Peptides against a protein of PDB entry 3HTU. Designs and how they scored, part 60

Target 1, 75 residues: chain A of PDB entry 3HTU
Amino acid sequence: RRPEEWGKLIYQWVSRSGQNNSVFTLYELTNGEDTEDEEFHGLDEATLLRALQALQQEHKAEIITVSDGRGVKFF

## One batch from the design tools (peptide; made by RFdiffusion4, then SolubleMPNN)

Design b2_p22_1_s3 (from b2_p22_1, 11 letters changed)
Fold by OpenDDE base, seed 2:
Structure b2_p22_1_s3 (fold): chain B 75 residues (1-75), chain A 22 residues (1-22)
Amino acid sequence: as target 1 above (75 residues)
Amino acid sequence: SERAERLKANEPKRLERLESLK
């Protein structure tokens, strides 16, 4: 899958699970308990970041970068 | 791995910080 395709899957989960406007760390999305049954669970962080960047371009997410790491807010 | 475990251990604090920035 391409990054934008992963982004679509991720956002589908966000929407269907009612997680819009929620904030996640990048780790939580791919390693968290809430996504254990999702296809994108275990996705490498590099690909995840590109996927989220694609969503950000669509104004569906905002990547939050801090000194200790990165997270994302979904819209 | 050690790195993975450290990341996991730090996630709660990281999440709290990120939430404060939204």
Scores: peptide ipSAE 0.483, ipTM 0.852, DockQ to the pose 0.090
Fold by OpenDDE base, seed 4:
Structure b2_p22_1_s3 (fold): chain B 75 residues (1-75), chain A 22 residues (1-22)
Amino acid sequence: as target 1 above (75 residues)
Amino acid sequence: SERAERLKANEPKRLERLESLK
């Protein structure tokens, strides 16, 4: 899959999950219990970042960089 | 692994910081 395709899958999960929380660390997004059944679980961080960057270009997400890691805010 | 467990343990605090940026 291309990064854009991964981004689509991720965003679909966010949209359909009905979760109140829209902020994730990159780690919990691909390694957390909430996404264990998703195709993108276990996705490497480099590909994940590219996928999220594609979503960011569409104004569907914002990558958040903090001192000790990164996360993402979905819209 | 030890590294994986450490990262996992730190995630709640990291998430809290990210949430504060909303």
Scores: peptide ipSAE 0.487, ipTM 0.852, DockQ to the pose 0.094
Fold by OpenDDE base, seed 1:
Structure b2_p22_1_s3 (fold): chain B 75 residues (1-75), chain A 22 residues (1-22)
Amino acid sequence: as target 1 above (75 residues)
Amino acid sequence: SERAERLKANEPKRLERLESLK
């Protein structure tokens, strides 16, 4: 899958699970219990970041970068 | 692994910091 295709799957989960306006660390999104049954669980962080950047271009997410890591807010 | 467990254990604190930025 391309990053934008992963982004679509991720956002579909966000929408279906009612997680809009929620915040996740990148680790949570691919390694947390909340996404254990999703196809994108276990996705490498580099590909995840590209997927989220695609969503950000669509104004569906905002990547939050801090000194010790990154997260994302979904809209 | 030990590393994975450590990362997992740190997530609540990490998330709290990120939430303060939204």
Scores: peptide ipSAE 0.449, ipTM 0.845, DockQ to the pose 0.117
Fold by OpenDDE base, seed 3:
Structure b2_p22_1_s3 (fold): chain B 75 residues (1-75), chain A 22 residues (1-22)
Amino acid sequence: as target 1 above (75 residues)
Amino acid sequence: SERAERLKANEPKRLERLESLK
């Protein structure tokens, strides 16, 4: 899959999950219990980042960089 | 793996910091 395709799958999960908190660390998205049944579980961080960057261009996500890692806020 | 466990252990603090940026 292309990064844009991964982004679509991730955003679909976000939209359908009904979670109140829309902020995740990148690790949580691919390694957390909440996404164990998702196709993007276990996705490498580099590909994940590119997927999220695609979503960011569509104003569907904002990548947040902190001192020891990165996260994302979904809209 | 050791790396996975270390990353998981650091996640609570990472989440807290990310949440504070909202």
Scores: peptide ipSAE 0.442, ipTM 0.841, DockQ to the pose 0.114

Design b2_p22_1_s4 (from b2_p22_1, 11 letters changed)
Fold by OpenDDE base, seed 1:
Structure b2_p22_1_s4 (fold): chain B 75 residues (1-75), chain A 22 residues (1-22)
Amino acid sequence: as target 1 above (75 residues)
Amino acid sequence: SARAERLKAREPERLKRLESLK
C-alpha cells in the first residue's frame, strides 16, 4: 500500500472507533491494543509518518512533534 | 520485549504532554 492508502485506513478507523480523544502518539496507533485488529497495526513508523503527512495535506490530521517523540491530532 | 513494555509504560505521560499542545 502507498502512504495515502494507509492514511485512508487509519482515518477510517479513527472515524468509526468512537474514541473520545482525537490525539494519539504514533506508538499507540501502530502498537496499541485498540488497533490490534487493524491492518495498519505493526506498521513501521516511517511509513506511518508518510501516511499521516498525506492526511495532514487533506486537513484531516496534524502531526505534533515533541522533543522525545511524535503524535497526531485527527480532525 | 522489555523495550516495547517500557515504551508502552511511558505512553500515558506522552499523551498528557501532547494533549497540552492542542
Scores: peptide ipSAE 0.626, ipTM 0.895, DockQ to the pose 0.103
Fold by OpenDDE base, seed 3:
Structure b2_p22_1_s4 (fold): chain B 75 residues (1-75), chain A 22 residues (1-22)
Amino acid sequence: as target 1 above (75 residues)
Amino acid sequence: SARAERLKAREPERLKRLESLK
């Protein structure tokens, strides 16, 4: 899958599970229990970041960069 | 594997609460 396609799958989960306006670390999003049954669980962080950047261009997410990692807020 | 060892030991306080969401 392309990053844009992963972004679509991720946002579908966000919308269907009621996680809009929620904040995740990138690690939580792909390794957490909440996404254990999703296709994107275990996705490498580099591909995840590109997927989230695609969503950010659509104003569906905001990537938050801190000193020791990254997170994302969904809209 | 205790829930990925408490989700990687709560990933240093969930990245310090993402530094208060900047």
Scores: peptide ipSAE 0.631, ipTM 0.898, DockQ to the pose 0.141
Fold by OpenDDE base, seed 5:
Structure b2_p22_1_s4 (fold): chain B 75 residues (1-75), chain A 22 residues (1-22)
Amino acid sequence: as target 1 above (75 residues)
Amino acid sequence: SARAERLKAREPERLKRLESLK
């Protein structure tokens, strides 16, 4: 899948699970319990970041960079 | 992995930081 396609899957999960306006670390999004049954579980962080960047361009997410990692806020 | 476990252990702290930035 292309990053944009991963982004679509991720955002579909966000919408379906009612987690709009939620904040995740990148680790939590791909390794957390809440996404264990999703296709994007275990996705490498580099691909995840590109997927989230695609969503950010669509104003559906905001990537937050902190000193020791990254997270994302979904809209 | 050890790396994954360390990251998991630090997640609460990371989330707290992210919350302050939103």
Scores: peptide ipSAE 0.622, ipTM 0.897, DockQ to the pose 0.113
Fold by OpenDDE base, seed 4:
Structure b2_p22_1_s4 (fold): chain B 75 residues (1-75), chain A 22 residues (1-22)
Amino acid sequence: as target 1 above (75 residues)
Amino acid sequence: SARAERLKAREPERLKRLESLK
C-alpha cells in the first residue's frame, strides 16, 4: 500500500470508531491495544508518518512533535 | 522486548503532554 492508502485506512478507523478530535502518539496508534485488529497495526513509523502527512495535507490530521516523540490529532 | 516495554512505559507521559497542546 502507498502512504496515501494507509492514510485512508487510518482515517476510516478514526471516523468509524468516533475518534475524531482524539490525540494519539505514533506508538499508540500502531502498537496500542485499540488498534490490534486493524490492518495498520504494526505499521512502521516511517510509513505511518508519510500516511499522516498525506492526511495533514487534507486537513484531516495534525502531526504534533514533542521533545521526546510525535503524535497526531485527528479532525 | 525491552525496547517495546521502555517505550510503552513512557507513553502515558507523552500522551499527557500531547493532550496539553490541544
Scores: peptide ipSAE 0.615, ipTM 0.892, DockQ to the pose 0.112

Design b2_p22_2_s1 (from b2_p22_2, 16 letters changed)
Fold by OpenDDE base, seed 2:
Order: structure tokens, then sequence, then C-alpha cells
Structure b2_p22_2_s1 (fold): chain B 75 residues (1-75), chain A 22 residues (1-22)
């Protein structure tokens, strides 16, 4: 899959999951319990980042960088 | 990743996200 295709799958999950908080660490998106049954679970961080960057271009997400890592806010 | 490390990272991200909303 291309990054934008992964982004689509991730965003579909976010949209239908009814999350109370739309902010995630990159780690919990691909390694967390909540996404264990999703196709993108276990996705490497480099590919994940590219997927999120594609969503960011569509104004569906914003990648956040802090001292110890990165996260993302979905819209 | 250790639970506590993940928790701290999440808190920092949430804080940063909140600042970006302003």
Amino acid sequence: as target 1 above (75 residues)
Amino acid sequence: MEREKLRKLLEEIKKKAEELEK
C-alpha cells in the first residue's frame, strides 16, 4: 500500500471508532490495544509518518512533535 | 515502550495540541 492508502485506512478507523480524544502518540496507533484488529497495526513508524503526512496535506490530521517523540491530532 | 514513558509522551502531545488550538 502507498502512504496515502494507509492514511485512508487509519482515518477510516478514527472516524468510525467514536474516540473521545482525537490525539494519539504514533506508538499507540500502531502498537496499542485499540488497533490490534486493524490492518495498520504493526505498521513501521516511517511508513506511518508518511501516511499521516498525506492526511495532513488533506487537513485531516496534524502531526505534533515534542521532546520525546511525535503524535497526531485527527480532525 | 514502557507505560510510564508512553503516558508522559501522550501528556506532552496533548499539551502541545491544546496550545495549537489557541
Scores: peptide ipSAE 0.391, ipTM 0.813, DockQ to the pose 0.825
Fold by OpenDDE base, seed 3:
Structure b2_p22_2_s1 (fold): chain B 75 residues (1-75), chain A 22 residues (1-22)
Amino acid sequence: as target 1 above (75 residues)
Amino acid sequence: MEREKLRKLLEEIKKKAEELEK
């Protein structure tokens, strides 16, 4: 899958998950319990980042960088 | 990743996100 295709899958999950919190660490998205049944679970961080960057270009997400890692805010 | 480390990271990200919203 291309990054934008992964992004689509991730965003679909976000949209349908009913999450009340739209902010995630990158680790939660690929290693968290909430995404265990999703195809993108276990996805390497590099590919995940590219997927999120694709969503960011579509104004559907914003990647957040802090000293200890990265996260994302979905819109 | 350890639970405590993840918690701290999440808190920092949420804090940063809040700042970006302003």
Scores: peptide ipSAE 0.393, ipTM 0.812, DockQ to the pose 0.827
Fold by OpenDDE base, seed 4:
Structure b2_p22_2_s1 (fold): chain B 75 residues (1-75), chain A 22 residues (1-22)
Amino acid sequence: as target 1 above (75 residues)
Amino acid sequence: MEREKLRKLLEEIKKKAEELEK
């Protein structure tokens, strides 16, 4: 899958997951318990980042960088 | 990743997210 395709899957999950939080660490998106049954679980962080960057271009997400890592806010 | 490390990271991200929202 291309990054854009992964981004679509991720965003679909965000939209349907019912999560009350729209902010995630990159780690919990691919390694967290909440996404264990999703196709993108276990996705390498590099590809995840590219997927999120694609969503960011569509104004569907904003990647947040802090000293200890990165996260994302979905819109 | 350690649970505590993840927690701290999430907290930092959430704080920054709030700042960016303003």
Scores: peptide ipSAE 0.394, ipTM 0.813, DockQ to the pose 0.829
Fold by OpenDDE base, seed 1:
Parts: structure tokens; C-alpha cells; sequence
Structure b2_p22_2_s1 (fold): chain B 75 residues (1-75), chain A 22 residues (1-22)
């Protein structure tokens, strides 16, 4: 899958999962319990980042960088 | 990732996210 395709899958999960909080660490998205049944679980962070960047271009997400890592806010 | 590290990271990210909304 292309990064854009991964982004679509991720965003679909976000929009359907009923998550009260739309902010995640990148680690949670690919290694967390909440996504263990999703196709993107286990996705390498590099590809994940590219996927999120694609969503960011569509104004569906914003990647947040802090001292200890990165996260994302979905819109 | 260790649970405590994840917790701290998430906390920091959430704080940053709040700042972006303001």
C-alpha cells in the first residue's frame, strides 16, 4: 500500500472507532491495544509518518513533534 | 515502549495539541 492508502485506512478507523480523544502518539497507532485488530497495526513508523503526512496535506491531521517523540491530532 | 514513557509522551503531546487549538 502507498502511504496515502494507509492514511485512508487510519483515518477510517479514527472516524469509526468512537475515540473520545483524537490525539495519539505514533506508537499507540501502530503498537497500541486499540488498533491491534487493524491492518495498520505493526506498520513501521516511517511509513506511518508518510501516511499521516498525506492526511495532513488534506487537513485531516496534524503531526505534533515534542522532545520525546511524535504524535498526531486528527480532525 | 515502557508504559511510563508512553504516558509522559502522550501527556506532552496532548499539551502541545491544546496549544495548537488556542
Amino acid sequence: as target 1 above (75 residues)
Amino acid sequence: MEREKLRKLLEEIKKKAEELEK
Scores: peptide ipSAE 0.383, ipTM 0.808, DockQ to the pose 0.827

Design b2_p22_2_s2 (from b2_p22_2, 12 letters changed)
Fold by OpenDDE base, seed 4:
Structure b2_p22_2_s2 (fold): chain B 75 residues (1-75), chain A 22 residues (1-22)
Amino acid sequence: as target 1 above (75 residues)
Amino acid sequence: EEEEKLKELLEKIKKKAEEREK
């Protein structure tokens, strides 16, 4: 799958998951319990980042970088 | 260990997100 395709899957999950928080760490998205049954669980961080960047271009997400790591806010 | 690390990171990210939202 291309990063854009992963982004689509991720955003679909965000939209349908019913999660209260719209902010995630990158680790949570691919290694968290909430996504264990999702196709993107276990996705490498590099590909995940590219997927999120694709969503960011569509104004569906914002990647947040701090000294200790990165996260994402979905819209 | 990882859980605590994740928690702290999440808090930092959320704080930054809140700051940007203002």
Scores: peptide ipSAE 0.293, ipTM 0.778, DockQ to the pose 0.821
Fold by OpenDDE base, seed 2:
Structure b2_p22_2_s2 (fold): chain B 75 residues (1-75), chain A 22 residues (1-22)
Amino acid sequence: as target 1 above (75 residues)
Amino acid sequence: EEEEKLKELLEKIKKKAEEREK
């Protein structure tokens, strides 16, 4: 799958799951318990980042970088 | 320890996200 296709799958999950808090760490998104049954579970961080960057270009997500890691906020 | 590390990172990210909303 292309990064854009991964982004689509991720965003579909976010939209359907009814999350109380739409902010995730990158690790939590692909390795967390909440996404265990999703196709993107276990996705490598490099590919994940590209997928999220694609969503960011569509204004569906914002990648947040702090001193010791990165996360993402979905819209 | 990793769980605590993750929680701390989440808090930092959420805090920064809140700042950007303003």
Scores: peptide ipSAE 0.296, ipTM 0.779, DockQ to the pose 0.811
Fold by OpenDDE base, seed 1:
Structure b2_p22_2_s2 (fold): chain B 75 residues (1-75), chain A 22 residues (1-22)
Amino acid sequence: as target 1 above (75 residues)
Amino acid sequence: EEEEKLKELLEKIKKKAEEREK
């Protein structure tokens, strides 16, 4: 899958899962309990980042970088 | 307002990151 395709899958999950909090660390998205059954679970962080960047270009996500990690807010 | 929202987001992510690294 292309990063854009991964982005689509990720955003579909976000839209369907009914998450009360749309803020995730990158680690949580691919390694967390909430996504264990998703196809993108275990996705390498580099590809994940590219996927999220694609969503960001569509104004569907905002990637956030802090001193001790990265995260994303979905819209 | 936008700056405050960003600050809140950063804090949330930072907290989660810190918890993960424990």
Scores: peptide ipSAE 0.219, ipTM 0.727, DockQ to the pose 0.086
Fold by OpenDDE base, seed 3:
Structure b2_p22_2_s2 (fold): chain B 75 residues (1-75), chain A 22 residues (1-22)
Amino acid sequence: as target 1 above (75 residues)
Amino acid sequence: EEEEKLKELLEKIKKKAEEREK
């Protein structure tokens, strides 16, 4: 799968998950308990970042970088 | 208001990152 294809899968999960908190660390998305059954679970961080960047271009997400790591807010 | 929202997001992400490392 291409990064943009992964982005689509991730955003689909976000949209249907029903979570009231749309902020995640990158680690939570691919290694968290909430995504254990998703196809993108275990996805490498480099590919994940590119997927999120694709979503960011579509104004569906915003990548946030802090000193202790990176996260993302979904819209 | 936008600045406050950003600060809240940064704090949340930072907190989660710290918890993960423990």
Scores: peptide ipSAE 0.200, ipTM 0.715, DockQ to the pose 0.086

Design b2_p22_2_s3 (from b2_p22_2, 14 letters changed)
Fold by OpenDDE base, seed 2:
Formats: structure tokens, sequence, C-alpha cells
Structure b2_p22_2_s3 (fold): chain B 75 residues (1-75), chain A 22 residues (1-22)
């Protein structure tokens, strides 16, 4: 899958689960308990980041960088 | 330890997200 396709799957999960406007760490999205049954669970962080960047271009997410790591806010 | 680190990151991220909305 292309990063854009992963982004689509991720955003679909966010929307279907009613978690728009929520903030996640990148780790939570691919390693968290809440996404264990999702296809993107276990996705490598590099690909995840590219997927989120694709969503960011569509104004569906914003990647947040802090000193201790990275997170993302979905809209 | 990992859980605590993630918690701190999450809180910082949420705080920063809040600031971006202002």
Amino acid sequence: as target 1 above (75 residues)
Amino acid sequence: KREEELKELLEKAKKKAEELEK
C-alpha cells in the first residue's frame, strides 16, 4: 500500500470510532490496544509518518512535534 | 516506564494542539 492508502485506512478508523479531534502518539496508532484489529496495526513508523503527512496535506490531521517525540491530531 | 513516557508525550502533544487552536 502507498502512504496515502494507509492514511485513508487510518482516518477511516478515526472517523468510524468517533475519535475526530483526538490526539494520539504515533506509537498508540500502530501499537496501541485500540488498533489491534486494524490493518495498520504494526505498521512501521516511517510509513506511518508518510501516511499522516498525506492526511495533513488534506487538512485531516496535523502532526505535532515535541521534544519527547511526535503525536498527531485528527480533524 | 514506556507507558509513563508515552503519557507525558501525549500530554505535551495535547497541550500543543490546544495552543495551535488558539
Scores: peptide ipSAE 0.077, ipTM 0.605, DockQ to the pose 0.899
Fold by OpenDDE base, seed 1:
Structure b2_p22_2_s3 (fold): chain B 75 residues (1-75), chain A 22 residues (1-22)
Amino acid sequence: as target 1 above (75 residues)
Amino acid sequence: KREEELKELLEKAKKKAEELEK
């Protein structure tokens, strides 16, 4: 899958699970309990980041970078 | 303001994630 395709899957999960306007660490998205049954569970962080960047371009997410880590807010 | 709010939310998320790992 291309990053954009992963992004689509991730955002579909966000939408159908009612997680819009929620904030996640990148780790939570791929390693958290809430996504255990999703295809993107276990996705490498580099690919995840590219997927989220694609969503960010569509204004569906914003990647948050702080000194000690990164997360994402979905819209 | 928005950026600061987002950072605060991220910190909350980090704390939640930390609890999940315990």
Scores: peptide ipSAE 0.065, ipTM 0.601, DockQ to the pose 0.088
Fold by OpenDDE base, seed 3:
Structure b2_p22_2_s3 (fold): chain B 75 residues (1-75), chain A 22 residues (1-22)
Amino acid sequence: as target 1 above (75 residues)
Amino acid sequence: KREEELKELLEKAKKKAEELEK
């Protein structure tokens, strides 16, 4: 799958689960209990980041970076 | 617990960034 395709799957989950406007760490998106049944669970962080960047271009997400780590807010 | 702390930090960082952009 291309990053854009992963982004689509991730955002579909966000929308269906009502997680819009929520903030996630990159870790909990692919390693958290809430996404265990999703196809993107276990996705490597590099690919995840590219997927989120694709969503960011569509104004559906915003990646947040701090010295302690990275996360994302979905819209 | 670490993830919760990071999540809170990220939210604070987001708010700060929004204020700086205004």
Scores: peptide ipSAE 0.074, ipTM 0.573, DockQ to the pose 0.344
Fold by OpenDDE base, seed 5:
Structure b2_p22_2_s3 (fold): chain B 75 residues (1-75), chain A 22 residues (1-22)
Amino acid sequence: as target 1 above (75 residues)
Amino acid sequence: KREEELKELLEKAKKKAEELEK
């Protein structure tokens, strides 16, 4: 899958689970219990980041960088 | 462990997200 396709799957999960406007660590998205049954569970962080960047271009997400790591807010 | 690190990151991210909304 292309990053854009992964982004679509991730955002679909966010939307159908009603978690828009929520903030996640990157680890939570791919390793958290809430996404265990999702296709993007276990996705490598590099690909995840590219997927989120695609969503960011569409104004559907904002990647948050802090000194201790990165997170993301979905819109 | 990692759980504590993730929680700290999450809190920082949430605070930053709030700032971004301003």
Scores: peptide ipSAE 0.076, ipTM 0.607, DockQ to the pose 0.903

Design b2_p22_2_s4 (from b2_p22_2, 13 letters changed)
Fold by OpenDDE base, seed 2:
Structure b2_p22_2_s4 (fold): chain B 75 residues (1-75), chain A 22 residues (1-22)
Amino acid sequence: as target 1 above (75 residues)
Amino acid sequence: SEKKKLEELKKKIEEKAKKLAE
């Protein structure tokens, strides 16, 4: 799959899961318990980042960088 | 622990997210 295709799958999960909080660390998206049954579980961080960047271009997400890591907010 | 580090990271991200929304 291409990064933008992964992005689509990730965003579909976010939209359908009814999360109360739309902010995630990159780790919990691909390694967390909540996504164990998703196709993107276990996705490498480099590909994940590219997927999220694609979503960011579509204004569906914003990658958040802090001193000790990165996360994302979905819209 | 890694768990504790991730929890702390999450808090920092959430805090920055709030600022971005202001």
Scores: peptide ipSAE 0.568, ipTM 0.874, DockQ to the pose 0.853
Fold by OpenDDE base, seed 1:
Structure b2_p22_2_s4 (fold): chain B 75 residues (1-75), chain A 22 residues (1-22)
Amino acid sequence: as target 1 above (75 residues)
Amino acid sequence: SEKKKLEELKKKIEEKAKKLAE
């Protein structure tokens, strides 16, 4: 899958999961219990980042960087 | 310990997200 395709899958989960949180650490998205049944669970961080960057270009997400890591806010 | 690190990271991300929304 291309990064854009992964991004689509991730965004679909975010919009349909009923989660009340729109902010995630990158780890939560690919290694958390909430996404265990998703195709993108276990996705490597490099590919995940590219997927999120694709969503960011579409104004559907914003990658947040702090001193000790990264996360993302979905819109 | 790793769990604590992730929790702290999440907190920092949430705080920054709030600032970005302002």
Scores: peptide ipSAE 0.564, ipTM 0.871, DockQ to the pose 0.851
Fold by OpenDDE base, seed 3:
Structure b2_p22_2_s4 (fold): chain B 75 residues (1-75), chain A 22 residues (1-22)
Amino acid sequence: as target 1 above (75 residues)
Amino acid sequence: SEKKKLEELKKKIEEKAKKLAE
C-alpha cells in the first residue's frame, strides 16, 4: 500500500472509532491495544509518518512534534 | 519504564495540541 492508502485506512478507523480523544502518539496508532485488529497495526513509523503527512495535506490531521517524539491530532 | 515514557509523551502532545487549538 502507498502512504496515502494507509492514511485513508487510518482516518477511516479514527472516524468510526467513536473515541472522544482525537490526539494520539504515533506508537498508539500502530502498537496500541485499540488498533490491534486494524490493518495498519504494526506499520513501521516511517510509513506511518508519510501516511499522516498525506492526511495533513488534506487538513484531516495535524502532526504534533514535541521534544521527545511525535503525535497526531485528527480532524 | 517505556510505558511511563510513552505516557509522558502523550501528555506533552496533548498539551501542545491544546495550545494549537487556542
Scores: peptide ipSAE 0.563, ipTM 0.871, DockQ to the pose 0.889
Fold by OpenDDE base, seed 4:
Structure b2_p22_2_s4 (fold): chain B 75 residues (1-75), chain A 22 residues (1-22)
Amino acid sequence: as target 1 above (75 residues)
Amino acid sequence: SEKKKLEELKKKIEEKAKKLAE
């Protein structure tokens, strides 16, 4: 899959999950318990970042960088 | 622990996210 395709799958999960919290660390998004049954679980960080960057270009997400790492906020 | 580090990271990200929403 291309990064854009991964981004679509990730966003679909966020949109359909019904979660009120749309902020994630990159780790919990691909390695957390909440996404264990998703196709993107275990996705490497490099590919994940590219996927999120694609979503960011569509204004569907914003990658957040702090001193200890990165996360993402979905819209 | 690694878990605690991730929790702290999450907290920092959430705090920054709130600032972006202001």
Scores: peptide ipSAE 0.568, ipTM 0.873, DockQ to the pose 0.863

Design b2_p22_3_s1
Fold by OpenDDE base, seed 2:
Structure b2_p22_3_s1 (fold): chain B 75 residues (1-75), chain A 22 residues (1-22)
Amino acid sequence: as target 1 above (75 residues)
Amino acid sequence: SEDEKIVEEKLKEIRKKEAEEE
């Protein structure tokens, strides 16, 4: 899959999950308990970042960089 | 920002959990 395709899968999960919290760490998306059954679970961080960057270009996400790591907010 | 603080707190909790498991 291309990064854009991964982004689509991730965003679909976010949209369908019904979660009120739209902010995640990158770790939560690929290693979290809530995504264990998702195809993108275990995805390498580099590919994940590219996927999120694709979503960011579509204004569906914002990558958040802090001093101790990264997260993402979905819209 | 508030979103940055949320991310920082989440990262802190994850690292805390990792430390407890080691």
Scores: peptide ipSAE 0.575, ipTM 0.870, DockQ to the pose 0.833
Fold by OpenDDE base, seed 4:
Structure b2_p22_3_s1 (fold): chain B 75 residues (1-75), chain A 22 residues (1-22)
Amino acid sequence: as target 1 above (75 residues)
Amino acid sequence: SEDEKIVEEKLKEIRKKEAEEE
């Protein structure tokens, strides 16, 4: 899959999962319990980042960088 | 920002959880 395709899957999950909080760590998306059954679970961080960057260009996400890692806010 | 603080707190909690499980 291309990064854009991964981004689509991730965004679909966010949109359909009924999440109250739109802010996630990158770890939560690929290693969290909430995504264990999703195709993107276990996705490498580099590919994940590219996927999120694609979503960011579409104004569907914002990558957040802090001192000890990264997160993302979905819109 | 608030969103940055949320991410930082989540990361902190994840790190603690991982450490406790090891």
Scores: peptide ipSAE 0.577, ipTM 0.871, DockQ to the pose 0.859
Fold by OpenDDE base, seed 3:
Structure b2_p22_3_s1 (fold): chain B 75 residues (1-75), chain A 22 residues (1-22)
Amino acid sequence: as target 1 above (75 residues)
Amino acid sequence: SEDEKIVEEKLKEIRKKEAEEE
């Protein structure tokens, strides 16, 4: 899959999950319990970042950088 | 920002959990 295709799958999960908190760490998306049954679980961080960057270009996500790592906010 | 603080706290909790499992 291309990064853009992974981004689509991730965003679909976010949209359907109904979670009130739209802020995640990158680790939660690929290693968290909530995504264990998703196709993108276990995805390498490099590909994940490219997928999120594609979503960011579409104004569907914002990558957040802090001192100890990165997260993402979905819209 | 508040979103940055949320990310920082989440990362802190994850690292703590990983250390306990090792």
Scores: peptide ipSAE 0.581, ipTM 0.872, DockQ to the pose 0.895
Fold by OpenDDE base, seed 1:
Structure b2_p22_3_s1 (fold): chain B 75 residues (1-75), chain A 22 residues (1-22)
Amino acid sequence: as target 1 above (75 residues)
Amino acid sequence: SEDEKIVEEKLKEIRKKEAEEE
């Protein structure tokens, strides 16, 4: 899959998950318990980042960088 | 920002859990 395609899958999960939180760490998306049944679970961070960057270009997400890692906010 | 603080807190929690599992 292309990064854009991964981004679509991730965004669809976010939209349908019913979770109130729109802010996630990258780890939660690929290694968290909430995404164990998702195709993007276990996705390498490099590809995940590219997927999120694609969503960011569409104004559907914002990558957040802090001192000890990264996260993302979905819109 | 608040969003940055949320991310930082989540990361702290993850690191804490990892340390407890080791």
Scores: peptide ipSAE 0.576, ipTM 0.871, DockQ to the pose 0.864

